# Peptides against a protein of PDB entry 3T6J, part 44

Target 1, 375 residues: chain A of PDB entry 3T6J
Amino acid sequence: PIVESYIGFIESYRDPFGSRGEFEGFVAVVNKAMSAKFERLVASAEQLLKELPWPPTFEKDKFLTPDFTSLDVLTFAGSGIPAGINIPNYDDLRQTEGFKNVSLGNVLAVAYATQREKLTFLEEDDKDLYILWKGPSFDVQVGLHELLGHGSGKLFVQDEKGAFNFDQETVINPETGEQIQSWYRSGETWDSKFSTIASSYEECRAESVGLYLCLHPQVLEIFGFEGADAEDVIYVNWLNMVRAGLLALEFYTPEAFNWRQAHMQARFVILRVLLEAGEGLVTITPTTGSDGRPDARVRLDRSKIRSVGKPALERFLRRLQVLKSTGDVAGGRALYEGYATVTDAPPECFLTLRDTVLLRKESRKLIVQPNTRLE
Target 2, 372 residues: chain A of PDB entry 3T6J as posed
Amino acid sequence: PIVESYIGFIESYRDPFGSRGEFEGFVAVVNKAMSAKFERLVASAEQLLKELPWPPTFEKDKFLTPDFTSLDVLTFAGSGIPAGINIPNYDDLRQTEGFKNVSLGNVLAVAYREKLTFLEEDDKDLYILWKGPSFDVQVGLHALLGHGSGKLFVQDEKGAFNFDQETVINPETGEQIQSWYRSGETWDSKFSTIASSYEECRAESVGLYLCLHPQVLEIFGFEGADAEDVIYVNWLNMVRAGLLALEFYTPEAFNWRQAHMQARFVILRVLLEAGEGLVTITPTTGSDGRPDARVRLDRSKIRSVGKPALERFLRRLQVLKSTGDVAGGRALYEGYATVTDAPPECFLTLRDTVLLRKESRKLIVQPNTRLE

## One batch from the design tools (peptide; made by RFdiffusion4, then SolubleMPNN)

Design b1_p11_1_s4 (from b1_p11_1, 6 letters changed)
Fold by OpenDDE base, seed 3:
Structure b1_p11_1_s4 (fold): chain B 375 residues (1-375), chain A 11 residues (1-11)
Amino acid sequence: as target 1 above (375 residues)
Amino acid sequence: MATEDLGDLAP
């Protein structure tokens, strides 16, 4: 078997300022079959990067072919086990030296084990489809999230000698139509500038990339989906995201106006973006459960994903990237915190919905470290 | 990094 591992101060999610890494380590075995799909995705990455909704001037100057493998984790030491990883966690190194991606396949498999009777907040007509395609759609999402999400975009930098990594005279901000007016100075990083919102903001960008690019036929083909299956995978991926946005409310603390999980905050933001798009794309309806207590249903109109959802996500994703590239902390914070705000304002009444989410909360799934042997 | 649920990330 091919064994991979890493150890050290890797992830900074537990640091409120996104700077200090948590000591983490894992040992895993390569899943060759699933790795082959991600290798095909890597082979198409350079072309797919061009499909992202920002000018080439906001993308990395040179494509650096990364590694991408699917891993079955044997041992994981840390506060939480991820589904996917993109390292190193330094944007400057990602754009100049390269990066590596991994998918923790058996972690994803655990997430697939949802009992139909315990599946909350979905229409009955969607439950079987959701159960069938949640796993495959999540594989697609993780692949795109890591490789083309975290692996995309350029930071505009002025080095210690005063040189810019972009042409100040010709590069235009697509949102303003003006020349670039802000950038990262020497010693400034994504985390140091965006601080408290950096991790969640970046996760939101990566998740948005996943939703946006999963609409591309080539992506679905790479993962082995065609025709009706491909459309179902797309639908379930988007449905899972909007559902996750509702579930995310569990991780909001109203008394402190604080989010306790970066990815869940990101998913809530995406839900807000898609709700704002309107036109019946996403609907959250409070209901009464069979037990007579509050419940809710999330509905996604499949026919409006491309016509309504994609354009809304495109605009939002472009804004995220432009603000990130230019180091515009004020603009970025205003945008992101605006969508991350949780109130009880109608029509959504998110604080009320949070009570419903908490009421319907299921026990956390436990991941136990597996045993492996040669037979 | 992608994750389903890492719970509360408070230090």
Scores: peptide ipSAE 0.070, ipTM 0.780, DockQ to the pose 0.292
Fold by OpenDDE base, seed 5:
Structure b1_p11_1_s4 (fold): chain B 375 residues (1-375), chain A 11 residues (1-11)
Amino acid sequence: as target 1 above (375 residues)
Amino acid sequence: MATEDLGDLAP
C-alpha cells in the first residue's frame, strides 16, 4: 500500500487568533479508487474555478495544479480528525507556491454511523434518502471544499517594494463598482488581519463553494452521479448543510457570546443566509417529540435550491470573497458576525432552538484505530 | 495555518 503521513504545527483552529498551529500528525493509506475521482476533479479544477461567482481578477492569476489524494487514516494525533485537509494554510503561499489536498475517506464513514432512529431534526420522508446519500454527498462536498474552496481566490497584495499584484486602474470591485480601495500590505496575512474570524470565515467560504459548485453537472459527473442520483446527491448535500447549521448551535456559548468550533459557526452562518433567502427554501419548525419533549424539523425545498438557494449563496459567497481579497476586515467582520449572531428573535428563536438541540444531543462519537489485514 | 474540514461530525 501507498502510505502517507504528515506531522507538525499545521492547523490553527484552536488558536483564538488563528495564528498558532496545533501539533498534529497522521499515518494513512492511499485509497486508489477514491483518489481517481479527485484526480478527475483536479483535472477540471481550472475550468471549475471559472464558475465561481467572482471576476477572474479576484481569482488566482495562474492555476497551480495541486495534489489531491483520498486517504484511509490508520492513526491521527490531534484534537480533532478532519474530513479533508488543504495545506498550507497560508493564502499567500497557496496562490504563489501551490497547495495539497487530502480527503480522509474513512473519517467520513464515521459521520455516517448515525442510526435512522437516532437521526434528529429531519422529516421522516428525508431520512432514508439522507442516510443513503450522506456519504456520497460528503465526498463531493469535501472535494469541492478543499480543492476549489480553500484552493480558490486571490488576495490583493502590495509587496515590500510597493508593487501590486493587480492593476489598480482596471480592476473593479463587483460589489461597489469602484476601484479597489484596500489590500494586504507586506507582512499582512489573512489570519493576521481577520484574526478571530479568519478560520470560521474561510471555512464558511469553502463550504459555500462546495454547495455552490455541487450544482454543476460536471462535478456530479466526475463523481459518477447522473440523473436522479445526481439530483439526490445535491439535495442531500444541501440538506446536510442546513441541518448542520442547526446542530451547530451546540457549539455556541450564549454566556460568552462566542463559538467554540469554526466549522460549526460557518455552517450556522450558511443556514442563516439560506433562511434569509426565504421563499420557503428552508424551514425550521419546532415540534414535540414522541417523548413529549421539544424537538424540531428542518425542511429544505429541493425545487428551490437552484431558483432561490443558488442566487442567495452566490451573492453571499461573492461578498465573502471580495471582502477577503481586499482585506476589508471591517466589512468582513460586519458581514460574518452579523450572520453568526445568535439571538432568540422571532421567527427562528435560535436560542430556544439551541435548547432543543442540546436536549436532542447525541453522544460524542469515538474514532478508534482500525485493523489492517493482508489480503 | 492548517484548515481542518470536518463533516457533520461535531468534536
Scores: peptide ipSAE 0.035, ipTM 0.768, DockQ to the pose 0.251; fails the geometry check
Fold by OpenDDE base, seed 1:
Structure b1_p11_1_s4 (fold): chain B 375 residues (1-375), chain A 11 residues (1-11)
Amino acid sequence: as target 1 above (375 residues)
Amino acid sequence: MATEDLGDLAP
């Protein structure tokens, strides 16, 4: 077997300012079969990057082919086990030296083991489909999230000598129609500028890339899906995201007006974006459970994903990228915190829904070190 | 950076 490992101060999710890394490490074995799919995705990455909704001037100047491997984790030391990893976390190094991607395959498998009778907030008609395709759809999402989410976009920088990594005279901001008016100065980083929202904002961008690009036929083909199966994978991926946005309310603390988990905050933001799109795309309906207590159902109109969902996500994703590239903290914070705000305002009444989410909360799954042997 | 799954796998 091929063994991979890493160790060090890597992820900064536990730092309120997104700067200090938590010490973590893992030992894992390569899953060759799943890795082959990700290698095909890597082979198409340069072309797929062009499908993202921003001008080439906002993308990396030179494509650097990364590695992508699916791993089965034997042990993971840290505060939490991720589904995927993109390293290094430094944007400058990603742009100049490249990066590596990892999918933790057996972690995803555990997440998929939810029993039908315990699956909350879905329509009965969607449950079997969800159970069937949650795994495959999540493989697609993780691959896109890491490789083309975290692995995409350019930061506009003025170096210590005063030189720009973009042409100030010709590059146009697609949102304003004007020349670029802000950038990162020497010593400034994504985390240093965007601070408290940096981690969640970036996760939101990466998740949005996943949803957006999973609509591309080439992506589904790479993962071995075609026809009705491909459409079901797309549907379940989007359905999972909107459901996750509702579940995210567990990780909001109303008394402190803060989020305790960056990815869940990101998923709530995406839910808000898709709800704002309207036209019956997403509906959250409060209901009464069989026990007579509050419940809820999330509905996603499959027929409106491309016509309503995609354009809404395109506009939002472009704004995220433009604000990130230009280092526009004020604009970025206004946009992101606006969607991340949780109130009890109608029609959604999210604080009331939060009570329902907490009421229906499942016990946390525990991942235990597996037993393995060499034969 | 890393992605995490739903609430049951979240910190």
Scores: peptide ipSAE 0.061, ipTM 0.780, DockQ to the pose 0.448; fails the geometry check
Fold by OpenDDE base, seed 2:
Structure b1_p11_1_s4 (fold): chain B 375 residues (1-375), chain A 11 residues (1-11)
Amino acid sequence: as target 1 above (375 residues)
Amino acid sequence: MATEDLGDLAP
């Protein structure tokens, strides 16, 4: 078997400032069969990057073909085992040297083990569809998230010699209609500038890329989905995201006004964006469970994903990227923290919903690390 | 920064 490993101070999610890496490592085996789909995605990456909702001037100047493999984890040492990884975490290196993507296939498989009776916050009519397509939709989402999410976008930089990596005279900020007025200076990085919001902000961008691009027929085709199956995968992917946004409230601490998990915060932000879009796209309804205690239902109107959801996400995603590219920390913080704010304001009453989420909280799934055998 | 965690597997 092909064995892959990494070790070191890699991920900074445990650092409130997003700067200091946690020491972690894994040993994994390549799943060749599952890697094939991701390889096809890589083959289309350059073209798909053009579908992202920002001008080419905000995208990397040169496409560097990355590696993307599906891995079955044998051992993982760290605070948490991810579903996917994109490294390195330095945008400058991603732009100049390239990057590598991995999907941790057996981690995803654990997540796919959903019992219908334990599936919370979904309409009964959606449960079977959700269970059927959760796995496949996750493959799509992870692939897009890592490859085209974390792997996309350009940082505007002025180097130590004063040279810019963009044409100051011709590049226009699509949000303002003006020339670029801010950038990263020598020594400044994404994490150093955006600090406390950097990790979650980037995860939000990557998740948004996944949702946005999964609507593209070519993406679904790459993963082997066509016709009604493709539409169901799209629906379940979006449904999973909005559900995740609700579940995310578990990881919010009202007393400290902080989030304890970057990805979950990101998913909540996306939920807020889609709720803001209105028009019945997303509805969260408090209910009463069969046990007589509070419950809730998330509804996503399938027919409005493209007409309402996509445009809303497009605008939001573009704004995320523009603010990231220009190093506009003030603007980025204002935008992101605005959507990440949790209040009990109607109609959503998120703090009340949080109580419901906590009440319905499931036991954390545990991964028992496998053994390998020679046959 | 670039690690994807699923909600049900999140710490």
Scores: peptide ipSAE 0.042, ipTM 0.778, DockQ to the pose 0.367

Design b1_p11_2_s1 (from b1_p11_2, 5 letters changed)
Fold by OpenDDE base, seed 3:
Structure b1_p11_2_s1 (fold): chain B 375 residues (1-375), chain A 11 residues (1-11)
Amino acid sequence: as target 1 above (375 residues)
Amino acid sequence: MTGVAGEVYPV
């Protein structure tokens, strides 16, 4: 077997300022069969990057082919176990030296083991489809999230000598129509500038890339889906995201106005963006469960994903990238915190919905170290 | 950076 591992101060999710890494380590075995799908995705990455909704001037100057492998985790030491990883966690190194991606395949498989009777907040007509395609859609989402989410976009930088990594005379901000007015100075990083919102903002960008690019036929083909299956995978991927946005309310603390999980905050933001798009794309309806207690249903109109959802996500994703590239902390914070705000304002009444989410909360899944052997 | 899917997340 091919064994991979890493160890060190790697992820900064537990640092309120997004700077200090948590000591983490894992040992895993390469899943060759699943890795082959991600290798095909890597082979198409340079072309797929051009499909992202920002000008080439906001993308990396040179595509650096990364590694991407699927791993079955034997042991993971840390506060939480991820579904995927993109390293190093330094944007400057990603754009100049390259990066590596991994999917933790057996972690994803644990997420697939949802019992139909315990599946909350979905319409009955969607449950069987959701159960069938949740796993495959997760593989697509994680692949896109890591490779083309975290692996995309350029930071505009002025170095110690005063030189820019972009042409100040010709590069135009697509949101303002003006020349670039802000950038990262020497010693400034994504985390140092965006601080408290940096991790969640970046996760939101990566998740949005996944949703946006999963609509591309070539992506589904790479993962082996065609025709009706491809459309079902797309639908379930988007449905899972809007459901996750509702579930995210568990991780909000109203008394502190604080989010306790960066990815769940990101998913709530995406839900808010798609709700704002309107036109019946996403609907959250409070209901009464069979037990007589509060419940809710999330509905996604499949026919409006491309016509309503994609344009809304495109505009939002472009704004995220432009603000990130230019180091516009004020604009970025205003945008992101605006969508991350949780109130009880109608029609959604998110604080009330949070009570419903907490009421319907399932027991935390326990992930235990597996045994492995050669046969 | 670390990605998480759906019900799988760092706590």
Scores: peptide ipSAE 0.055, ipTM 0.797, DockQ to the pose 0.458; fails the geometry check
Fold by OpenDDE base, seed 2:
Structure b1_p11_2_s1 (fold): chain B 375 residues (1-375), chain A 11 residues (1-11)
Amino acid sequence: as target 1 above (375 residues)
Amino acid sequence: MTGVAGEVYPV
């Protein structure tokens, strides 16, 4: 088998300022069969990047073909095991040197083990479809999230010699209609500028890219989905995201106004964006469970994903990217923290919903070190 | 950076 490994100070999720990496490492085996799907996605990446909702001037100048492999983890040392990885975590290196992507296939498999009777917060009519397509939709989302999420976008930089990596006279900010007025100076990075919101903001951007691009037929074709199956994969991917946004409330601490998990905060932000879109796209309804205790249902109107959801996400995603590219920390913080704020204001009453989420919380799934056998 | 799908998240 082909063995992959990494080790070092890699991910900064446990640093409140998003700067200091946690020491982690893994040993994994390449899943050749599953890797083939991600290789097809890589082959289409340059073309798919053009579908993202920002001008080419806000995208990387040169496409650098990355690696993308599916891995079965044998051992992982760290605070948690991800579903996917994109490294390095430095945008300057990503745009000049390239990057590598991995999907941790056996981690995803653990997430696929869902019992219908324990599946919370979904309509009964959605449960069977959700169970059927959760796995396939995750493959799509992880692939897009890593490759075209983390792997997309350009930072505007002025180097130590005063040279810009963009044409100051011709590049226009699509949000303002004006020339670019801010950028990263020498020594400034994404993490150093955006600090406390950097990790979650970037995860939100990557998740949003996944939702946005999964609507493209070419993406679904790459993963082998056509016709009704493709539409079901789209629906379940979006449904999973809005459900995750509700579940995210577990990781919010009201007393400290703090989020304890960057990805879950990101998913809550996306939920807020889609709720703001209105028009019946997303509905969260408090209910009473069969046990007489509080419950809730999340409903996503399938027919409104393209007409209502996509435009809302497009505008939001473009704004995320523009603020990131220009190093506009004030604007970025205002936008992101606005959507990340949790209150008990109607109609959603998120603090009340949080109590429901906590009440319905299930035990965390654990990954146990696997054995390998020669057959 | 790492992506966490669905109900999978760091411990």
Scores: peptide ipSAE 0.041, ipTM 0.780, DockQ to the pose 0.485; fails the geometry check
Fold by OpenDDE base, seed 5:
Structure b1_p11_2_s1 (fold): chain B 375 residues (1-375), chain A 11 residues (1-11)
Amino acid sequence: as target 1 above (375 residues)
Amino acid sequence: MTGVAGEVYPV
């Protein structure tokens, strides 16, 4: 088998300032069959990047073809096991030197272990479909998230010599219609500028890229889905995201007004964006469970994904990217923290929903090191 | 960066 490993100070999610990496490592075996799908995705990446909702001037000047491999993890040492990885975590290096992607395939399988009877917050009619397509949709989402999420976008930089990596006279901010008025100076990085929101903001951007691009027929084709199956994968991917946004409330601490998990905060933000879109796209309904205790149901209208969801996500995703590219921390923070705010205001009453989420919380899943055998 | 999709999340 082909063995891959990494070790070091890599992910900064546990640093409140997003700067210091946690020491982590893994040993994994290459899954050749799954890697083939990601290779096809890589082959299409340059074209798919053009489908993202920002001008080419806000995208990398030159696409650097990354590696993308599906891995079956044998062991992982760290505070959390990811579903996918994009490294390095430095946007400047991603732009100039390239990056590598991995999908931790057998980690994704752990998410599938939820029994139907324990599946919370979904309508009964969605449960079977959700269970069926959760896995495949995760593969799509992770691939897009890592490769085209984290792997996309340009930072506008003025180097130590005063030179810009963009044409100040011709590049227009698509949100303002004006020339670019802010950028990263020498020594400034994404993490250093955006600090406390950097990790979650970037995860939100990456997740949004996944949702947005999974609507593209070529993406579904790459993963081997056509016709009704493709539509079901799309639906379940979006449904999973809005459900995750509700589940995310577990990771909010009202007393401290803070989030304890970057990805979950990101998913809540996406939920808020899609709720704001209105038009019946997403509905969260408080209910009473069979046990007589509070419950809730999340409904996603699949017929509204393209007509309502996509445009809303497009606008939001563009704003995320523009603010990121221009190093507009004030604007970025205002946007992101606005959507990340958790109150008990109607109609959603998120703090009340949080109580329901906590009430319905499942036991923590344990991931155990697998056994290996010689065939 | 490390991506965690769906119900897979660090706890």
Scores: peptide ipSAE 0.045, ipTM 0.783, DockQ to the pose 0.454; fails the geometry check
Fold by OpenDDE base, seed 1:
Structure b1_p11_2_s1 (fold): chain B 375 residues (1-375), chain A 11 residues (1-11)
Amino acid sequence: as target 1 above (375 residues)
Amino acid sequence: MTGVAGEVYPV
């Protein structure tokens, strides 16, 4: 078997300011079959980057082919086990040296082992489809999230010598129609500028890239889906995201007005964006469970994903990228915190829904080190 | 950056 590992101060999710890394490490074995799918995705990455909803001037000037591997983790030492990883976290190194992506395949498998009778907040008619395609759809989402989410976009920078990495005279901000008015100065980074929202904002951008690009036929083909199967994978991927946005309320602390998990905050933001799109795309309906206690149902209109969902996500995703590229912290914070705000305002009444989410919460899954052997 | 946390990601 091919063994991979890493160790060090890597992820900064536990730092309120997104700067200090937590010490972590893993040992894993390469899953060759799944890695082959990600290799095909890498081979198409340069072309797929052009499908993202921003001008080429907001994308990296030179494409550097990254590695992408699916891993079965044997042990993971840290506060949490991710489904996917994109490293290094330093933007300058990503641009000059490249990056590596990994999917932790067996972590995903555990996450999807939910029994049908315990699956909350879905319509009964969606449950079997969800169970069938949750795994495959999440493989697609993780691949896109890491490779084309975290791996995309350009930061506008003025270096220590005063030189710009963009043409100030010709590059136009697609949101304003004006020349670029803000950028990163020497020594400024994504994390240093966006601080408390940096991690969640970036995760939201990456998740949005996944949803947006999973609609592309070439992506589904790479993963081996066609026809009705491809459409079901798309539907379940989007359904999973809107459900996750509801589940995210568990990780909000009303008394402190803060989020305790960056990815869950990101998923809630996406839910809010898709709800704002309206037209019956997403509906959350409070219900009464069989036990007579509060429950809820999330509905996604499959027929409106492309007509309503895609345009809404396109506009939002473009704004995220433009604000990130230009280092516009004020604009970025206003946008992101606006969608991340949790109130009890009608029609959604999210604080009331949070009580329902907590009431229906499943027991925490424990991941235990597997037993393996060489034969 | 760590990507997708999934439903099993500890907080």
Scores: peptide ipSAE 0.047, ipTM 0.786, DockQ to the pose 0.502; fails the geometry check

